# Peptides against a protein of PDB entry 2YKT, part 6

Target 1, 231 residues: chain A of PDB entry 2YKT
Amino acid sequence: SRSEEMHRLTENVYKTIMEQFNPSLRNFIAMGKNYEKALAGVTYAAKGYFDALVKMGELASESQGSKELGDVLFQMAEVHRQIQNQLEEMLKSFHNELLTQLEQKVELDSRYLSAALKKYQTEQRSKGDALDKCQAELKKLRKKSQGSKNPQKYSDKELQYIDAISNKQGELENYVSDGYKTALTEERRRFCFLVEKQCAVAKNSAAYHSKGKELLAQKLPLWQQACADPS

## One batch from the design tools (peptide; made by RFdiffusion4, then SolubleMPNN)

Design b2_p27_8_s3
Fold by OpenDDE base, seed 4:
Structure b2_p27_8_s3 (fold): chain B 231 residues (1-231), chain A 27 residues (1-27)
Amino acid sequence: as target 1 above (231 residues)
Amino acid sequence: EEEEEEEEEEFEKEMEEHLKKFEEKLS
């Protein structure tokens, strides 16, 4: 029946979220944590490199003939520090605003969806069983009427069962239809949440890249000229 | 979870300490 097909579709939406979306989201979070760790590793390794650059700047500053190159080397290290600080801010946001929030949500969601599906199935079955019962009682009533010497005695009850069946069928169809819309809305809400969180990450990433580009574009011409000017 | 949070907190502290040392060298 149309109601049975729509019931199956509703259950399939919940199953798709539970069995496909949520496991894929857990994998996405795990891949995000791996990416964060790799970026943190790059950050740490870069600090060691630029600390060594600062040491070269110290030596230049202590020299008699290369003091101005010491300032250039310190500026190079400082620009790196500022770029790195922007990366750390991006990583903190990536962790706190994306990964942690997704992790908390996916853990809670398994229990929520199981309960929501169970509630829907229980109510759908209850409405279906009530319909089937009314149909069975109508069939019994019709058999009693056919065997009776006074069939008119059952006419009013037959009409009441027909009306009850029609109403219960309509209620079941509406409930399943609303259940399907609710399930699709739940699915969409999860994708929208992921998109919104990724938009926040993209904004922070854009700020990091913009700041790095700005700082390097400002300073690089000065650094390129530093060796051409004799002290 | 707790071990990952502890590792992240330790990493953040190590990074902050390293940044402070870097700033001190540039001052």
Scores: peptide ipSAE 0.000, ipTM 0.229, DockQ to the pose 0.020
Fold by OpenDDE base, seed 3:
Structure b2_p27_8_s3 (fold): chain B 231 residues (1-231), chain A 27 residues (1-27)
Amino acid sequence: as target 1 above (231 residues)
Amino acid sequence: EEEEEEEEEEFEKEMEEHLKKFEEKLS
């Protein structure tokens, strides 16, 4: 029936969230932690490289003929430090605004969804069983009426069962329909939450890239001229 | 150098094991 198909669809939405979405989200969080760790590793490696560049700048500053190039090398290292600080801020946001919040949500969600599905199934079954009972009683009543010398004795009771069946059918259909809408809303809410958190990360990433571009664009012309200017 | 390579290999193995466990849960 329409109600049975819609019931199946409703259960499938809950199953998809529990069996596909939530495990995938846990994996996404784990991959995010790995990515965070790798970026922290890049930060450390970059520090070593630019610390070595500072040492080259110190040597230039100690020279008689290359002092101005020492200042250029120091500026290069300082610009990198500023870019790296912006990356560290982005990583903190990535951890605090995405990973931690997704972890909190996914851990709470399994119990919530299991309870929600169980509640839905229990009530759906209760309404279905009540409908089936009324249909069965109507069928028994009709058989008694057909075998009776006075069928009219059962007419009022037959009408009452017909009305009860109609009402219970409508209630079941509405309940299952609302259940399906609710399930789809719950699924959508989870995707929306993920999108919103990724938007926050994207904003912070954009700020990092913008700052780096600005700093380098400002200084690069000066650095490119440093060897052409006679001391 | 060798310790850093070992740490990187351990990290890659942990990632691969995690992915396998994930695939098993989704199957």
Scores: peptide ipSAE 0.000, ipTM 0.242, DockQ to the pose 0.017
Fold by OpenDDE base, seed 2:
Structure b2_p27_8_s3 (fold): chain B 231 residues (1-231), chain A 27 residues (1-27)
Amino acid sequence: as target 1 above (231 residues)
Amino acid sequence: EEEEEEEEEEFEKEMEEHLKKFEEKLS
């Protein structure tokens, strides 16, 4: 029936969230944590490299013929420090605004969805059973009427069961329809939450990349000039 | 903190409005 098909669709939405979306989201979070760790590792490794560059700048500053190049090397290291600070801010946001929030949501969601699905199934079954009972009683009444010498005795009761069946059918269809809308809304909410949190991360990432580009674009011509025009 | 709370509140409002519009499209 239409109600049975819509019931199946409703259950499938909940199952898709529980069995496909949530496991995939957990994997996404795990991959995010790995990515964060790798970027933190890059930051640490870069620090060692640019600390060594500072040492080269110190040696240049102590030289008789390359003193001005010491300042250039220090500026290179300082620009790196500023870029790394922007990366750390981005990583902090990535951790706090995406990973932590998604982890909190996905952990709570399994129990919530299981309970929501169970509630829906219980009420759907209850309404279905009530409909089936009325249909069974109508069938019994019709059999009694056919075997009776006075079928008119059962006419009013037959009409009452027909009306009750119609009403219960309508109630079941409405309940299943609303259940399907609710399930689709629950699914959409989860995707929207993911998209919006990912948009926040994208904005922060864009800010990091922009700042790095700006700093390098401002200083690089000066550093190139220092090599071309010895003071 | 206050800016983060305001951004979260704005986000929640936008989400609620979006979900409401979605429900209206399903009706």
Scores: peptide ipSAE 0.035, ipTM 0.557, DockQ to the pose 0.063; fails the geometry check
Fold by OpenDDE base, seed 5:
Structure b2_p27_8_s3 (fold): chain B 231 residues (1-231), chain A 27 residues (1-27)
Amino acid sequence: as target 1 above (231 residues)
Amino acid sequence: EEEEEEEEEEFEKEMEEHLKKFEEKLS
């Protein structure tokens, strides 16, 4: 029946969230943590490189003929420090605003969805059983009427069962329809939440890249001329 | 910070409106 098909579709939405979406989201969070760790590793390795560049700047500052190049090397290291600070801020946001929030949501969601599905199944079954009971009673009544010397005695009661079946059929169809809409909304909400949080990450990443580009674009012409125009 | 919070609030509001329109299409 239409109601049985919609019921199966509703259950499949909940199952897809529980068995596909949530495990995939847990994997996404795990991959995010790995990515964060790798970027933190880049920051650490970069610090060692630019600390060594500072040492080269110190040696230039101590020289007789390259003193001004010491300041250039220090500026290069300082611009890098500022870029790394922006990366650390982005990573902090990535951790707190994406990974932690997704982890909290996915952990709570398994219990919530299980309860929601169970509630839906219980009520759907209750309405279905009530409909089946009325249909069975109508069938018994019709069998009794056919065996009776006075079938008209059962006509009013037959009409009452027909009306009750029609009403219960409509109630079941509406309940299953609303259940399906609710399930699809629950699925969409989860994807929307992921998209929203990923948009925040994209904004923070854009800010990091923009700041780095601006700092380098401002200083690079000066650094490029430093060897050609000794002061 | 305040401008970023306002942009986040506007984005959340746009997303809520989109969800509402989706629910209306399912009805």
Scores: peptide ipSAE 0.019, ipTM 0.443, DockQ to the pose 0.046; fails the geometry check

## One batch from the design tools (peptide; made by RFdiffusion4, then SolubleMPNN)

Design b2_p29_4_s1
Fold by OpenDDE base, seed 3:
Structure b2_p29_4_s1 (fold): chain B 231 residues (1-231), chain A 29 residues (1-29)
Amino acid sequence: as target 1 above (231 residues)
Amino acid sequence: SSELEKKIEERQKELEEVLEKQEKKEALL
């Protein structure tokens, strides 16, 4: 029936969230944490490289003929430091605004959804059983009427059962329909939450990339001319 | 090198501590 099909669809939405979405989200969080750790590692490794560059700048500054190149090398290292600081700010946002919040949500969600599904199933079954009971009683009444010498005696009661069946069928259909809409809304809410948090990350990432581009674009022409125009 | 790996791990720990402090601050706002 239409109600049975819609019931199946409703259950499938809840199952998809619990068995597919939530595990995938946990994996996403885990991958995010790994990515964060890797970027932190990059920061430290890069520091070693640019500290070594500073050492080369010191040597240039001590030379008679390359003193101005020392300043260039120092500027290169400083720009790197500023870019790394911006990266760390982005990582803080990545951790606090995305990973932590997603982790909190996903851990609470399994219990919530299980309870919601169980409640839905219980009420759906209750309404279904009530409908089945009325249908069974109508069938019994009809059998009794067919065997009676006075079938008209049962006509009013038959009409009452027909009306009750119609009403209970409508109630069941409405309940299952609303249940399906609710389930879809729950699914959408979870995706929307992910999208919103990812938007925050994207905004912070854009700031990081913009700052890096700005700093390098400002200084690179100067650095490129340093050897062409010795002082 | 093993030494570099240890230093990287230390830096990672420091960053985690900063993040935890930030989380606490945000929770109070």
Scores: peptide ipSAE 0.000, ipTM 0.192, DockQ to the pose 0.023
Fold by OpenDDE base, seed 1:
Structure b2_p29_4_s1 (fold): chain B 231 residues (1-231), chain A 29 residues (1-29)
Amino acid sequence: as target 1 above (231 residues)
Amino acid sequence: SSELEKKIEERQKELEEVLEKQEKKEALL
């Protein structure tokens, strides 16, 4: 029946969220944490590199013929520091606005979805059972009518059961249809949440890249000329 | 008696039509 098919579809949506989406989201979060850790490692390694660059700048500043190059090397290290600060801000956002929030949502979601599915199943079954009961009673009434010398006595009651069956069937179909729409909405909401959080990360990443590009574009010409113009 | 029989037949026909519609709906579910 259409209602049975729609019911199966509804259950499959909930199952897909619980058995595919949520586990995949947990994996996504785990991979995000790994990525965060790697970027933090890059940050740490970069600090060591640019600290060493500063040391080279100090040596240049102490030289008789390369003093101005000391300032250039210091500027290079400072620009890196600024870029790195922007990266750290991005990473904080990545952690707090994406990973933490997704982790909180996925943890709560399993219980919520289980309850929602159970509620739907219970009500669907209740409506189905009520329909089946009415159909069974109609069948019994028809059998009585066929065996009766006065079938007219049962005609009004038969019509009442037919109307009741029609109404209950309509109610069941509507309920299952609404259930399916609700399930699809729940699924969409989860994807939308992921997209929205990823958009926040993308904005922060764009800011990081923009700042880096700006700083380097401003300073790089100066640094490139530093060796050509011996002060 | 004949009027009653006609009413009975009409009601039976109406009932059959309703039942047929219901069976068609049930077959679609």
Scores: peptide ipSAE 0.000, ipTM 0.195, DockQ to the pose 0.010; fails the geometry check
Fold by OpenDDE base, seed 5:
Structure b2_p29_4_s1 (fold): chain B 231 residues (1-231), chain A 29 residues (1-29)
Amino acid sequence: as target 1 above (231 residues)
Amino acid sequence: SSELEKKIEERQKELEEVLEKQEKKEALL
């Protein structure tokens, strides 16, 4: 029936969230933590590289013929420091605005969804059982009427059961329909939350990349001329 | 806890209370 199909669809939405979405989200969080750790490792390794570059700048500053190149090498290291500061801000946002919030949400969501599904199933079954009971009683009444010498005695009761069945069928269909809409809304809300948090990360990432591009674009022409046009 | 956590916990509690009431009603039938 239409109600049975809609019921199956509703249960499938909840099952998809619990069995597919939430495990995938946990994996996404784990991969995010791995990515964060790798970026922290890059930051540490980069510091060692640019500290060594500063040492080369110190040697240039001590020379008689390459003193101005020392300033260039120091500027390169300073631009790196500013880029790293932007990366650290991005990483803080990535951790606090995405990973932590998703981890908190997914931990609480399993119990919530289980309770929501159980509530829906219990009420759906209750309405279904009440409908089945009325249908069974009508069938018994009709059998009794056919075997009776006075079928008209049961006509009013038959009409009452028909009306009750129609009403209960309508109530069941409406409940299941609303249940499906609710389930789809719950699914959409979870995807929307992920998208919104990822948008926040994307904004901070864009700021990091923009700042790095601006700093390098400003200084790179000067650095490129340093060897050709000594001061 | 975050505002999100509070909302989830509140909704969970409401659902659990409804389920407990329903189970009690069914046990009386």
Scores: peptide ipSAE 0.007, ipTM 0.344, DockQ to the pose 0.032
Fold by OpenDDE base, seed 4:
Structure b2_p29_4_s1 (fold): chain B 231 residues (1-231), chain A 29 residues (1-29)
Amino acid sequence: as target 1 above (231 residues)
Amino acid sequence: SSELEKKIEERQKELEEVLEKQEKKEALL
């Protein structure tokens, strides 16, 4: 029946969230933590590299013929420091605005969804059982009427059961339909939350890339000219 | 579905236009 199909669809939405979405989200969070760790590692490794570059700048500054190149090397290291500071800010946002919030929600969600599904199933079954009972009673009444010498005696009761079945069928269909809409809304809300948090990360990432681009674009022409203009 | 594919293509085109506009702005700076 239409109601049975809709019921199956509703249950499948809840099951998909619990058995597919939430486990996948946990994996996503885990991969995010690994990514965060790797980016933190980049920051650490970069510090070592640019500290070594500063040392080269010091040597240039101590030379008689390359003093101005010392300043260039120091500027390169300083620009990198500023870029790395922006990366650290992005990482803080990545951790606090995405990973932490997703982790908090996914941990609470299993119990919530289980309870929501159980509530829906209980009420759906209750309405279904009530409908089945009325249908069974109508069938019994019709059998009794067919065996009777006066079938008109049962006509009013037959109409009452038909009306009751119609009403209960409508109630069940409405309930299951609303249940399906609710389930889809629950699913959509979770995806929307993920998208919104990922958008925040993307904005912060864009800020990191923009700042780096701006700083490098400002200084790179100067650095490129440094060897051409011996002073 | 063909309709879904069309929607995807439209969104891709919109994204490309946004990127092109951004590149043009950056080139003017």
Scores: peptide ipSAE 0.000, ipTM 0.235, DockQ to the pose 0.025

Design b2_p29_7_s2 (from b2_p29_7, 14 letters changed)
Fold by OpenDDE base, seed 3:
Structure b2_p29_7_s2 (fold): chain B 231 residues (1-231), chain A 29 residues (1-29)
Amino acid sequence: as target 1 above (231 residues)
Amino acid sequence: MSELEKYEEEEEKKKKEEEEKLELLKELE
């Protein structure tokens, strides 16, 4: 029946969230933590590299013929430090605004969805059982009427059962329909939350990249000219 | 009592009321 099909669809939405979306989201969070760790590792490794570059700048500054190149090397290291600071800010946002919030939500969601599904199933079953009982009683009444010498005695009662069945059927269909809409809304809300959080991360990432581009674009022409203009 | 338990109790009450209506219909036979 239409109601049974829609009921199955409703249950499948909840199952999809619980069995597919939430596990996948947990994996996404885990992969995000790994990515964060790797970027932190890059930060650490880069520090060592640019500290060594500073050392080369010190040597240039001590030389007779390469003093100006010392300043260039120091500027390169300083620009890197500024870019790195922007990366750290982005990582803080990535952690606090995406990973932490998703982790908090996904842990609570399993219990919520289980309760919501149980509530829906209980009500759906209750309405279904009530309908089935009315249908069964109508069938019994019709059997009794067919065996009776006075079938007209049961006509009013038959109409009452028919009306009750119609009302219960309509109520069940409406409930299941609303249940399906609710389930789809719950699913959409979860995806929307993910998208919104990822948009925030993307904005912060864009700021990081923009700052890096700006700093390098400002300095790179000067650095490229440094060897052409010996002191 | 949880909100879910309250809901379940309300649903059981509705079910009982519907059963009583069905019994009333049987008496009209």
Scores: peptide ipSAE 0.013, ipTM 0.333, DockQ to the pose 0.044; fails the geometry check
Fold by OpenDDE base, seed 4:
Structure b2_p29_7_s2 (fold): chain B 231 residues (1-231), chain A 29 residues (1-29)
Amino acid sequence: as target 1 above (231 residues)
Amino acid sequence: MSELEKYEEEEEKKKKEEEEKLELLKELE
């Protein structure tokens, strides 16, 4: 039946969230934590590299013929420091706005979805059982009417059962339909939340890249001229 | 056809229509 098919579809949505989406989201969070750790490692390694660059700048500043190049090397290190600070801000956002929030939600979601599915199943079954009961009573009444010398005696009661069955069938169909819409909304909400959090990460990442581009674009021409114009 | 026969035929027609409705409802289940 249509109601049975829609019921199966509804249950499958909940199962897909619990068995596919949530495990995949946990994996996504784990991969995100690994990515964060790697980027933090890059930050640390970069600090060592640019500290060494500063040392080269110090040596240039102590020279008789290359003093001006010392300032260039210091500027290169400083621009890197500013870019790295922007990366650290992006990482904080990545952790606090995406990973932490996703982790908190996914841990609570299994219990919520299980309860929601159980509630739906209980009510669906209750409505189904009530329909089945009315259908069974109508069948009994019809058998009694067929064996009666006065079938018209049961006509009003037959109509009442037909109306009750129609109403209960409609109620069941509506309930299952609403249940399916609710389940799809729950699924969509989870994807939307992920998309929104990823958008926040993308904005912060764009800010990091923009700042880096801006700083380098401003300074690079100056640095490129430093060797061509010896003092 | 007597008035009684007409009435019986109408009642039988109504019964068939209700049975068909019930069958349609079952198909929608």
Scores: peptide ipSAE 0.000, ipTM 0.237, DockQ to the pose 0.011; fails the geometry check
Fold by OpenDDE base, seed 2:
Structure b2_p29_7_s2 (fold): chain B 231 residues (1-231), chain A 29 residues (1-29)
Amino acid sequence: as target 1 above (231 residues)
Amino acid sequence: MSELEKYEEEEEKKKKEEEEKLELLKELE
């Protein structure tokens, strides 16, 4: 029946969220944590490299003929430090605004969805059983009427059962239809939340890349000329 | 009581009310 098909569709939406979306989201969070760790590792390794560059700048500053190159090397290291600070800010946002919030939601969602599905199934079954009962009673009434010497005695009751069946059928169809819309809304809400959090990450990533580009664009011409200037 | 338990209680109440209505229909036979 139409109601049974819609019921199956509704259950399939909840099952898709619980069995496909939520596990995939957990994996996404795990991959995000791995990515964060790798970027933190890059930041740490870069610090060692640019600390070594500062040491080279110190040596240049101690020289008689290369003092100005010492300042250039220090500027290179300082620009890198500023770029890394922007990366760290991006990583904090990535952690706090995406990973943590997704992790909190996905953990709570399993129980919520299970309860929501159970509630829907219970109500759907209750309405279905009530309909089936009315249909069964009408069938019994019709059998009694056919065996009776006075079938007209049952005519009013037959009409009442027909009306009750029609009403219960309509209520079941409406409930299942609304249930399907609700399930689709729940699914959409989860995807929208993911998109919104990824937008925040993208914004912070753009700020990191912009800052790096600006700092390097300002200083690179100066650094490129440093060796052309006479000592 | 959880919201689900409250819902289950409300559904059991509705089911009983529907059964009573059906019994009333039977008495009119």
Scores: peptide ipSAE 0.012, ipTM 0.329, DockQ to the pose 0.049; fails the geometry check
Fold by OpenDDE base, seed 1:
Structure b2_p29_7_s2 (fold): chain B 231 residues (1-231), chain A 29 residues (1-29)
Amino acid sequence: as target 1 above (231 residues)
Amino acid sequence: MSELEKYEEEEEKKKKEEEEKLELLKELE
């Protein structure tokens, strides 16, 4: 029936969120943590490289003919430090605004969705059972009326059951329809939340890249001319 | 009260209990 099909669709939406979306989101969070760790590792490794560059700058500063190149090397290291600071800020946001929030939400969501599905199933079953009961009682009444010497005695009660069946059928159909809309809304809300959090990450990442571009654009021409300038 | 009415009351009670549970879970989210 239409109601049964809509009911199956509704249950499938909840099951898809619980069995596909939430596990995939957990994996996404895990991959995000790996990415964060790798970026932190890059930051650490880069520090060693640019600390070594500073050492080369110190040697240049001690030289008789290359003093100005020492300043250039120091500036290169300083620009790197500023870029890394922006990366660290981005990573903090990535951790706190995306990973932590998603992790907290997905942990609670499984329980919420299970309860929501159970609530829906309970009410759907209740309405269905009530309908079935009315239909069964009408059938019994009709059998009783057919065996009676006074069938007219049951006519009013028969009409009452017919009306009750019609009303309960309508209520069941409406409830299942609304249940499906609700389930789709729950699914969409979760995707929207992910998109919004990822947009925040993208914004923070853009700030990191913008700062790096700005700093390098400002300094790189000066560094490129350093060897051409007289000592 | 008919057996159907009794059934409906019991199911409404279950519904209310599940609603309260859902509300509690929403508050924890």
Scores: peptide ipSAE 0.007, ipTM 0.279, DockQ to the pose 0.031; fails the geometry check

